# Peptides against a protein of PDB entry 7BDX, part 153

Target 1, 212 residues: chain A of PDB entry 7BDX
Amino acid sequence: EMGAAACTLLWGVSSSEEVVKAILGGDKALKFFSITGQTMESFVKSLDGDVQELDSDESQFVFALAGIVTNVAAIACGREFLVNSSRVLLDTILQLLGDLKPGQCTKLKVLMLMSLYNVSINLKGLKYISESPGFIPLLWWLLSDPDAEVCLHVLRLVQSVVLEPEVFSKSASEFRSSLPLQRILAMSKSRNPRLQTAAQELLEDLRTLEHN

## One batch from the design tools (peptide; made by RFdiffusion4, then SolubleMPNN)

Design b2_p18_2_s1 (from b2_p18_2, 7 letters changed)
Fold by OpenDDE base, seed 1:
Structure b2_p18_2_s1 (fold): chain B 212 residues (1-212), chain C 212 residues (1-212), chain A 18 residues (1-18)
Amino acid sequence: as target 1 above (212 residues)
Amino acid sequence: as target 1 above (212 residues)
Amino acid sequence: SPLFTSPYEDLHSRRLRS
């Protein structure tokens, strides 16, 4: 319980740029982010089926960890730190997103996807995650989720890839051949306005790429 | 391990006034400080004899908790919060300082004493801790410690009591009759300059009170 | 723009209303 409470407070204050700088300026950051990946991995491996105890101390602790990583990645120095010094954590996040079934651990998936999106704001970060083995299949696996918020954050990450020619050109053939176009078209008609907008923008970006 | 790492980071960032405000501005602070007292109490009760595993995750976690309380108490809004909404934590700190033997858990005692000193900067806080049952005997018990840093922070807390007439007048008879004057005189001759100065200043303040 | 998260956000996922 105490660990979850402390981590939740740390998550709350990590929304500040100065707090992220303070975390990263200390000699404790490397250890923290190393253990973060291991803790999230242990949690996911311990899940029996699709049952989530969303309100358990263990779940809240892992949500807070994922939230902290997201907030660190929201800041330029945090992105640099993650891409330069915490690549194992990024690898873990990608792995865990593949291990979780559609509908399983939805809140954790959303937080992890938000962290990857923030990392993708840096070209070095975008290159790193997009060059990860199985990245394109992973995107479509995640887009199969019944949750609108999961799908929204997948579409944002896909858009970051599509908007960067240097990254998109490397995977263009695989991307075009495997693109779940009908799924994205269905999302552009969603009653969720955020999902609808994200899908519509991505479809416009994809049309622009077909004519180039 | 993960809990200790998170709490250590939270301790580091809590040295900022804005971070303390962020912690206290959220709805999670009450739970955190409630569990903090319980966690410190459980740690102290689990100690077998004078043996301290100072480098254990459990010890580091408790040190970080005591450090966070100290840093919260260093700020005006933090003092108000502790005195108004976390009196159980203050009671726990006073109790634990009584439960620990001279030489036992030295670093934790120092952090707890620093937190009480910071609370004593507020007259409401000073009144609350000084009116606690057994407060005067507790001060002299703690002053019996062989550790110079423990004794230093005891003397600072004693000085805060002596410097406030409204507080000192209530306990003046007990204070004067039980004062370990020879111990304080010995400390004024210490090779530790911080302890020497604190003891000398307290002796001067006490002489002023004897003439009034 | 970067995304921020908070423990105070009710990030309760809503299923796609298809």
Scores: peptide ipSAE 0.335, ipTM 0.842, DockQ to the pose 0.260
Fold by OpenDDE base, seed 3:
Structure b2_p18_2_s1 (fold): chain B 212 residues (1-212), chain C 212 residues (1-212), chain A 18 residues (1-18)
Amino acid sequence: as target 1 above (212 residues)
Amino acid sequence: as target 1 above (212 residues)
Amino acid sequence: SPLFTSPYEDLHSRRLRS
């Protein structure tokens, strides 16, 4: 309980760049993010058995952790830190996203995807993520999620890949061959305006690449 | 482990006024500080049995909590919050300081005393603390501590009382009758320059009050 | 643009602002 509360407050205040800098400027950052990954992993592994209530202390704790990672990744120095010093955490996030079933832990998925998106702003971060084993299959796996917010963030991450020729060129063949075009087209007709827009933009980006 | 790490980071960043404002501006502050008091109390109660190692996760957690309270109390809005909305926490701190034996949990005592000192900057806070049952005996109990830092912070809190006529007048009789003058005089000769100075200043303040 | 999150926001609502 107390840990979750403290972590929630830390999540809240981490929305400030100065707070992120303070977190990273300390000597505890590395250890914190190491334990963060392990904690998130342990939580996800525990879900296979008992449906932990979404409002449980454990769930709130993990949400806060994921939120903190997202907020750290929102800042340039935070991205640099994650990409250089906390790669295991990125690996964990990628793994956990793969381990979760469609519809499972939607809020956590969204937060993790947001963190990956933020990391993708850094070209080095995007390279690291996109070169992860099974990255492209993972994107499509996540795109099968029934949740519009999950799908939205998948599309945003896909767009980050597509908009970076240096990254896209390495995976273009696999990308094109496995692209769930019909699914993306369906999303472009979504009643969710954000999802609709994201899908439309991605389709436009993809069309532009086919003409090159 | 993770909770302690998160709380430690929160403690670190709470040294900023803006972070304190952010903590208090959220809807979770009340709950957080309520649980804080309970957590600190539970920890102190657990010490009567097994000597929890000072570097245990639990100890670090409680130190961080006490540090956060101190940092919150260092800011005007934080003092206002504590005095108006978190009195139970102040009561807990006072109680815990009484429950601890001389030399026991020195670091925690120091942090708690620092928080009380910060609260004492607010006249309303000082009134609340000083009107607590057994407050004066508690001060002298704590002044018997062998630790110079504990004694230093006790003297600082005593000075806060002495320098406020509105508070001092209410307890002047009890204060004068129970004042461990010889102990304070001994501290004024301490090799610790901070303790020495604090004791000397307090003695001067007391002499000034006797002439009035 | 980078995405920030907060426990005080509906994860669904802040995303609408970006």
Scores: peptide ipSAE 0.326, ipTM 0.844, DockQ to the pose 0.253; fails the geometry check
Fold by OpenDDE base, seed 4:
Structure b2_p18_2_s1 (fold): chain B 212 residues (1-212), chain C 212 residues (1-212), chain A 18 residues (1-18)
Amino acid sequence: as target 1 above (212 residues)
Amino acid sequence: as target 1 above (212 residues)
Amino acid sequence: SPLFTSPYEDLHSRRLRS
């Protein structure tokens, strides 16, 4: 319980750029993010057994960890840190997103996807995650999620890929051959306005790429 | 381990006034500080059994908690919060300082004493702690500690009491009757310059009170 | 633009709407 409480407070204050810089400026950052990945992984591995309540201390703790990572990745120096010094954490996030079933751990997925999106703002970060084994299939796996917020953040991450010519060109063939166009079209008609907009914008971006 | 790491980072960033304000501005502050007291208490109660290594994760965790409390108390709004909304935590700190033997958990004592000193900067805080049952005997118990840093922070807390006429007047009789003058005189001759100075200043303040 | 998160649900919903 105390760990979850402390981590939640750290998450809350990590929304400040100055706090992120302070976290990263210390000598404890590497260890923290290393253990973060392990903790998140352990949590996800435990899910197949006991139905943990969404409101459990364990869940809140892991959500806070994911939230902290997201907020760190929102800052330029944080992205740089993660990509240069905490690649294992990024690999873990990608793996965990693949290990979770559709509809499973929705909140955690959202937070992890937000972190990946933030990482993608850095070209080096985008390159790193997009070149991860199975990245494109992972996107489509995640896009099959019934949760609109999960899908929204998947679409945003996909958009980051398609908007970067250097990155997209490397995966263009695989991307085009596996694109769940019908699914994206369905999302463009969603009653959720955020999801609808994201899907429409992505469709426009994809059309632009086909004409160039 | 992860809890200790998160708490340590929170401690580090709590040195910022803005971070303290952010902690207190959230809805989780009360719960955090409530559990903080319980966690510290549980740790101290466990010490009589197993010799916990000073570098254990449990120790580091509790040190970080005490450090956070100290940093919160360093800020005006933090003092106000602790005195108004987390009195139980202050009571716990006072109790734990009494429960620990001379030379036991030195680092924790220092942090707790620093927190009490910071609280004493607020008149309401000083009143609250000084009116706690057994406060004066507690000061002398703590002043018997062989550690110079513990003694330093005790002397500073004593000084906060004597420098506030309203507070001192209430306890003046008990204070004078129980004052370990010989101990303070010995500290004024310490090879530790910080302890020496603090003891000398306190002796001067006490002399001033006797002449008024 | 980068995304920030908060443990406070009400704050998250407001920031995403702006």
Scores: peptide ipSAE 0.320, ipTM 0.843, DockQ to the pose 0.254
Fold by OpenDDE base, seed 2:
Structure b2_p18_2_s1 (fold): chain B 212 residues (1-212), chain C 212 residues (1-212), chain A 18 residues (1-18)
Amino acid sequence: as target 1 above (212 residues)
Amino acid sequence: as target 1 above (212 residues)
Amino acid sequence: SPLFTSPYEDLHSRRLRS
């Protein structure tokens, strides 16, 4: 209980850039982010048993951890830190997103996808995650999720790849061959306005790339 | 491990007034400080068994909690919050200081005494803690500690009481009758300059009160 | 724009850093 409460407070204050800088400026940051990945992994591995209630202290703790990572990645120096000093955490997030089944642990997926999106704002970060083994298959695995927010953040991450010519060119062949176009087209007709817009924009970006 | 790491980071960033305001501005503050007291109490109650190594994750967690309370109490709005909304925590800190033996858990005592000192800067806080049952006997119990830092912070807390005429007048009779004058005089001759100064100043303040 | 999250907001709330 106490751990979840403390971590939740840390998550809340981590939305401040100054707090992120303070976290990263200390000598404890590396250890913290190392343990973060391990804790998240342990949680996901434990899910194959009894449906751990989403409202458990453990769940709240892991949500807070994922939220902290997201907020750190929202800051330029935080992205640099993650890409340079905590790549294992990025690998862990990618792995965990692959380990979770469609519809499973939706909130955690959303938070982790948000963190990856933030990392993708840094060219070095985008290169790192997009060059990870199985990244494109992972995107489609995640895009099969019934949750609109999961799909929304997948589309945003895909857009980050598509909008970077250097990164897209490396994966363009695989991307084009495996693109779930019908699924994205269906999302462009979603009643969820955010999902609809994101899908429409991605389709436009893809069309532009085909004509260039 | 993860809990201690997260709480340590929260402690570090809580030295900022803006972070304290952010913590207190949220809807989770009350719950956090409630659990804080419970966790600290549980730790102290567990000490009667095996000497929990001071370097344990549990110890680090509790130190961070006490540090957070201290930093919150260092801010005016934080003092107001503790005195108005988390009096149970203040009661817990007083109780725990009484439960610990001389020389036992010195670091925690220092942190808790620092928090009480900070609370004492608020007149309402000073009144509350000084009117707590057994407060004066507790001060002398703590002042018997062999640790110079414990004694230093006790002297500072005593000074806060002595320098407030309204508060001191209520306890003056008990204070004068039980004052460990020889112990304070010995501290005024300490090789520790901070302890020496604090003891000397307190003796001067007490002399001034006897002549008025 | 980067996304921020808060324990006080629904996960659906984008804090776009303006």
Scores: peptide ipSAE 0.317, ipTM 0.844, DockQ to the pose 0.258; fails the geometry check

Design b2_p18_2_s2 (from b2_p18_2, 9 letters changed)
Fold by OpenDDE base, seed 4:
Order: sequence, then C-alpha cells, then structure tokens
Structure b2_p18_2_s2 (fold): chain B 212 residues (1-212), chain C 212 residues (1-212), chain A 18 residues (1-18)
Amino acid sequence: as target 1 above (212 residues)
Amino acid sequence: as target 1 above (212 residues)
Amino acid sequence: EPLFTSPYEDLYSRRLRA
C-alpha cells in the first residue's frame, strides 16, 4: 500500500518538467528505471489471464510507474535519458505490450503507449523503437484492441513512423504489406472524435506517401 | 526495493516548495501521510532491540518517508496540512522518538526531529507538539543521545519552545525543574560547532527568561 | 505534441500546448 501511495504521488508531481529534471539529475534515476521495468514485467507475468482487480495496490503501483515513464519521456532530456540509459525499459514496454491481450490491462497499455509515443518524438527514440524486433506486427496487434484510447495511441505511434522518411523507408515494404487498412478506415468513422481525427490524419499521411 | 526507490525519488524532489504544494494539492496526500505514520511505526516495532541494517530497503524507505515529512513541514502550507490534517502522524513521530533508545536509528531520529522542528516554526504546530503528553520528558530523553545531530535538533526544538512565551509559560515549571542543565552546558563545549552554537544560544535564551 | 499524465485526472492525455 505505502509503495503504491508514494509512487502515485511521484507520478503526480512528475507532470512537472522541473520535477522530471530533478529525477534525472539525481544518481538514483538509473536504478529506479531499471527496477521499474522489472516491476512492470513481474506484474504482467502475474496476470496469467486473470483479470486482476484494477484497484489493487499492485495495479496502482504499476500505473504510477508507467505514468512516471510517460512524463519523463514527455521532455527532451527525459527522452535522451530513456534512449541512452534505460533502453532495457523501452524493450520491456514493447515486450509487455506484445504479451497483453486485446482488452487486457487497458489503462496500463495506454500509459505504456503514451510513453513510447513521447519517446518517438525524438528521432533517436523513434529509430530505437521502430528497429525493435517485431515492432510492425506489434502495432497491428495493438490496433486490434477494442479500446479507443489504446487504438488512438497506436495510431499516433504509427504516424510518428510515417512522418519520418528515414525511419519509414527501412520498414516501408513490411508496413505496406501488413497495414490493416480496413481497421484504420473503420477508426476514421469512429464516434470517438480523437480516434476519428487520428485515423483520418494517418490515412492522409499514408496517401501522401503513396504519391511520392 | 521498488517502493524504496520510488519513495527516495519522491523525497529528493520534495525538497522543492512547488513539489510540496503539488503533493498537498492532490487528493492523495491524506492517505499517503496516514500510511506513512503506520509504516514508520511498523518499522520501529520490528527493530526489537536488534540493529537493523541501515542499508536495508525497509530502512531506506522509512528514511525517505521521514524526509518527505520533513520537507513538507519546511513550508507554511505543509505545516498547516500536518497540524490540521495529519495530527496522527505527528503523534506517531513523537511516540517513535520515545520508543527509540539513545544511539538507536540515529538517521531516522534526525529526520523525525527535523520534521518536528519545522512544524514548531508554526505557532499552531508548536502548540500541538509541546502540548503532547510527555513532551518535556521526551526532549530530555532525546538529549541523552550520543549523536551530535540528534542533540542539535533537540536543542533547536527546545529553543522553539523557549522563544514562544505563550507556549513556554504552560510548561515553564516542569521545564525548569527537569532541565538537564549540565548536559546542555557540556554541549556548549562540544567540538561540533553547530551543536556548540545551538547550546550556547539556548543557554543565553534561558538566561534571558530567568531575568524577565 | 508530448503527452503528460496525472493520477488525478481521468484524462489519459494532457497536451501541453507549447
């Protein structure tokens, strides 16, 4: 209980750029983010197909950890730190996103996807994430999620790849051949305005790439 | 391990006044500080006379908790919060300081005493602490500690009482009759310059009170 | 735009408008 409470408060204050800088400026950041990945992995492995109560202390703890990672990745020095010093954590997040089934641990998936999206704002981060084994299949796996927020953040991550020619060119063939176009088209007609807009923008970006 | 790491980072960032305000502005502060007291109490009860390794995750966790309380109490709104909304935590800290033997858990005692000192900067906080049962005997108990830092913060807390006539008048008789004057005089000759100065200043303040 | 999260808001994403 106390760990979850402390971590939740740390998550709350990590929404400040200055707090993120303070976290990273300390000598404890490396250890913290190393154990973060292990803790998240342990949690996901414990789910064993059972719907763990979303309100459990363990769940809240892991949500807070994912939230902290997201907020760290929201700033330039945080992205640099994660990509240079906590690559194992990024690999863990990618792995966990693959291990979770559609509809499983939606809140955690959203937070993890938000962290990856933030990392993808940095070219080095985008390169690292997109070059990860199974990245393209993972995107499509995640896009099968029934949750609009999960799908929204997948589309945003896809857009980050599509808008960077240096990254997209490396996976363009696989991307084009495996693209779940009908799924994205369905999302462009979603009643969720955020999802609708994200899907429409991505479709426009993809059309522009086909004409160049 | 992860809980201690998260709490340590929260402690580090709580040195910022803005972070303290953010912690207190959230709806999680009450619960956090309630569980903080319980966690600290559980730790102290587990010591059972054994020297728990100072480097244990549990020890580091409790140090971080005490550090957070200290930093919260360092600002005006933090003192107001603790005195109005977390009195049980203050009572717990006072109790734990009484339960610890001289030389036992020195670092924790220092942090707890620092928190009480910070609370004592506020008149309402000072009144609350000083009116606690056994407060005067507790001060003298703590002043028997061989550690200079423990004694330093005890002297500072005593000074907070002495410098406030409204508070001192309520306990002046007990204070005067039980004052370990020889101990304070010995501290005024300490090789530790901080302790020496604090003891000298307190002796001067006490002399001034005897002449009025 | 970078995404920020908070335990206090149901909003999964705050876009800080730079």
Scores: peptide ipSAE 0.331, ipTM 0.854, DockQ to the pose 0.259; fails the geometry check
Fold by OpenDDE base, seed 3:
Structure b2_p18_2_s2 (fold): chain B 212 residues (1-212), chain C 212 residues (1-212), chain A 18 residues (1-18)
Amino acid sequence: as target 1 above (212 residues)
Amino acid sequence: as target 1 above (212 residues)
Amino acid sequence: EPLFTSPYEDLYSRRLRA
């Protein structure tokens, strides 16, 4: 209980750039983010068929960890730290996103996807995650999720790839062959305005790439 | 392990006034500090004769909690919060300081005493802790500690009481009768310069009170 | 733009427009 409470407070205050700098300025950052990946992995492995009570201390703890990673990645120095010094954590996030089934741990998926999106703001971060083995199939897998927020953040990550020619050119063939275009088209008609907009923008970006 | 790491990071960032404000600005603060007291109490109760490995995750966790309380109390709004909304935590700290033997959990005692000293910067806080049952005997008990840092922070807390006439006048009789004056005189000759100075200053303050 | 999260909001991603 106390651990989850402390981690939740840390998550809350990590929305500040100065707090992120303070977290990273200490000698505990590397250890913290190393254990973070392990903890998240252990949590996902423990789910094997049991209905995770969303309100458990363990789930709240993992949500807070994912939230902290997201907020760190929201800041330039945080992205630099993650991409330079915490690659294993990024690998873990990618792996966990692949291990989770559609509809499973929706909130955690959203937070992990938000963290990857934030990492993708840095070209080095975008290159790193997009060059990860199975990245393109992972995007397809994630787009099959029934949750609109999961799909929204997948589309945002896809857009980050599409908008960077140096990244997109390397994966363009695989990307086009494994992109669920009909699914994205359906999302562009979603009743969820955020999902609708993201899908429409991505479709426009994709059309622009076909004409160039 | 992860809980202690998260709490340690929270302790580190709590040295910032803005972080303290952020902690207190959320709806999780009350719950966090409630559980904090319970956690610290459970830890002290678990010591019953077993050599606490100073480097255990549990000890590190409790040190971080005490450090967070100290840093919250270092800020005006934090003192206001503790005195208005977390009195049980202050009561717990006072109780734990009484339950610990001289030489037992030195680092924790120092942190708890630092928190009480910070609380004493607020007149309302000083009144609250000084009016706690057994406060004066507790100060005597704590002054018997062999550790110079423990004694230093006890002397600082005593000085806070002595320098506030409204507080001191109410307890002056009991205070004078239970103050280990010979022990303080010995501390004024300590090889520890900080302890020596604090003891000398307190002796000067006490002499001033005898002439008024 | 980077996304911030808070435990106080249900997945309230504040897009801080940098």
Scores: peptide ipSAE 0.332, ipTM 0.853, DockQ to the pose 0.259
Fold by OpenDDE base, seed 1:
Structure b2_p18_2_s2 (fold): chain B 212 residues (1-212), chain C 212 residues (1-212), chain A 18 residues (1-18)
Amino acid sequence: as target 1 above (212 residues)
Amino acid sequence: as target 1 above (212 residues)
Amino acid sequence: EPLFTSPYEDLYSRRLRA
């Protein structure tokens, strides 16, 4: 499909800050990101009972869309744009992460989680996503995924929450009461060194918070 | 349509040399430009009897594709890529310009002509397109278009041919025998200053060639 | 550090921008 090819190229070039600025500096950005959310939602809804064909044009297209969002969020002006002008897209990503079952659409989950992590670099962005209804349960739902990369990116997002006192204080009680500590401990013993490190760092951060 | 939105953004950012290099430096460029030609061809074939809706997603998508080709051809490495690796696309553009009637798909014609002009900046590119079967008749066919912008870009392409001795010598006889001189003279009196200038310059170049 | 993704890399490969 021509759309998938075009979107894949756009994804590739969006890894440049100048390209992100060019995208956002035009009058078409709002429309693009609005439709992006709708398209991703439609794709996820279509998966009910269907085996994901990772190599399908549709899948590639949606991966590219999620990749673009991630790359936009990697840049300061992109984070600002998303948090100020594309909140519906962020809400959609959060919703879709909740709608997907463990093991379903692993690649898409990873990309969406990466985008949320990038958004979380901005305090305003972190506040926005962490204040979303059901955010804490969503994190633990995602952490039950059997895929190590999904879990890695969940842990990174959790760490962003934990390391920001202004954000963590608001959810500290719920966080502590529902924390899947045994799961995180198991991840600290993972053969995946990235997952192992992320889990260990988070455990250290959590221990520091228990003493405060 | 999401595809049209993505392609429009890609068109916008392709105005940068660095973006063109990024597009071409990836492994997806060949696929993209292959499908581009097919998509443009399918669009033109669909116009038989249909009134072009300039604001349709389909039209916007095809305009963006043609714009991307033009912007790629505006850069040296892009010209090299097109002439060496995407000749089928160039052939498609030439064919489509012949398939379209005067007054049909004006905007698309302009973009395609601009791409050919950019390709003509490279001697290898100019040789390739000028050696295409029916190239000279095609130029005159296009020059019969009632649209001033179409005619302007035709004249610019003609000038590129005329100003290159190595190319012009091969077609000089056919060129001189079929030249729509009265039409070009009429254009030199156009109220459109760009068209007027282009026609006048071409007439001067042609007079210089008659004396040699 | 922010994460960048590319269609030319394994999804698991992350480019960290300084």
Scores: peptide ipSAE 0.329, ipTM 0.852, DockQ to the pose 0.252
Fold by OpenDDE base, seed 2:
Structure b2_p18_2_s2 (fold): chain B 212 residues (1-212), chain C 212 residues (1-212), chain A 18 residues (1-18)
Amino acid sequence: as target 1 above (212 residues)
Amino acid sequence: as target 1 above (212 residues)
Amino acid sequence: EPLFTSPYEDLYSRRLRA
């Protein structure tokens, strides 16, 4: 209980750039993010057995961890730190997203996807995650999720790839051959306005690339 | 391990006034400080059995909690919050300071005493803690500690009482009758310059009160 | 734009516009 409460407070204050800088400027940052990956991994591995109640202390703790990673990645120095010094955490997030089934741990998926999106703002970060083995199949696996927020953040991550020619060119063949176009088209007609807009924008970006 | 790491980071960033305001402005503050008291109490109660290594995750976690309380109490709005909304935590700190033996859990004692000193900056806080049952005997119990830092912070807390006539007048009889003058005089000759100065200042403050 | 999250908000991404 106390760990979850402390971590939740840290998550809340990490929305400040100054707090992120303070976290990263200390000598504890490396250890913290190393353990973060391990803790999230242990949590996800434990889900196969017990219906972990979404409202458990463990769940809230892991949500806070993912939220902290997201907020750190939202800041330029935080992205630099993650991509340079905590790549194992990024690898862990990618792996965990692949290990979770559609509809499973939706909140955690959303937070992890948001963190990857923030990392993708940095070209070095985008290169790193997009060159991860199985990254494109992972995106389509995640896009099979029935949750609109999961799909929204997958579409945003796909957009980050598509809008960067240097990155897109390396995976363009695999991307085009496996693109779940019918699913994205269906999302462009979603009643969820955020999902609808994201799908429409991505379709426009893809059309622009086909004409060039 | 992860809880201690998160709490330690929160402790570090809580040295900022803006972070303290962010912590207190959220809806989680009350619960956090409620559980904080319980956690510290559980830790101290567990010490009777196992030689808890000072370097354990549990110890570091509790140190971070006490440090957070201290940093919150260092800010005006934090003092107001603790005195108005988290009095049980103050009661717990007073109780724990009484439960610990001289030489036991020195770091925790120092942090808890620093938190009480910060609370004493607020007249309402000073009134509350000084009117706690057994407060004066507690000060002398703590002043029996062989640790110079513990004694230093006891002397500072005593000084806060002595310098406030409204508070001192209520306990002046008990205070004067039980004052360990020989111990304070010995501290005024300490080789520790901080302890020496604090003891000398307190002796001067006491002399001023005797002449008035 | 970077996404920020808070335990106090529904996981709707606040785009903090820099």
Scores: peptide ipSAE 0.330, ipTM 0.853, DockQ to the pose 0.249

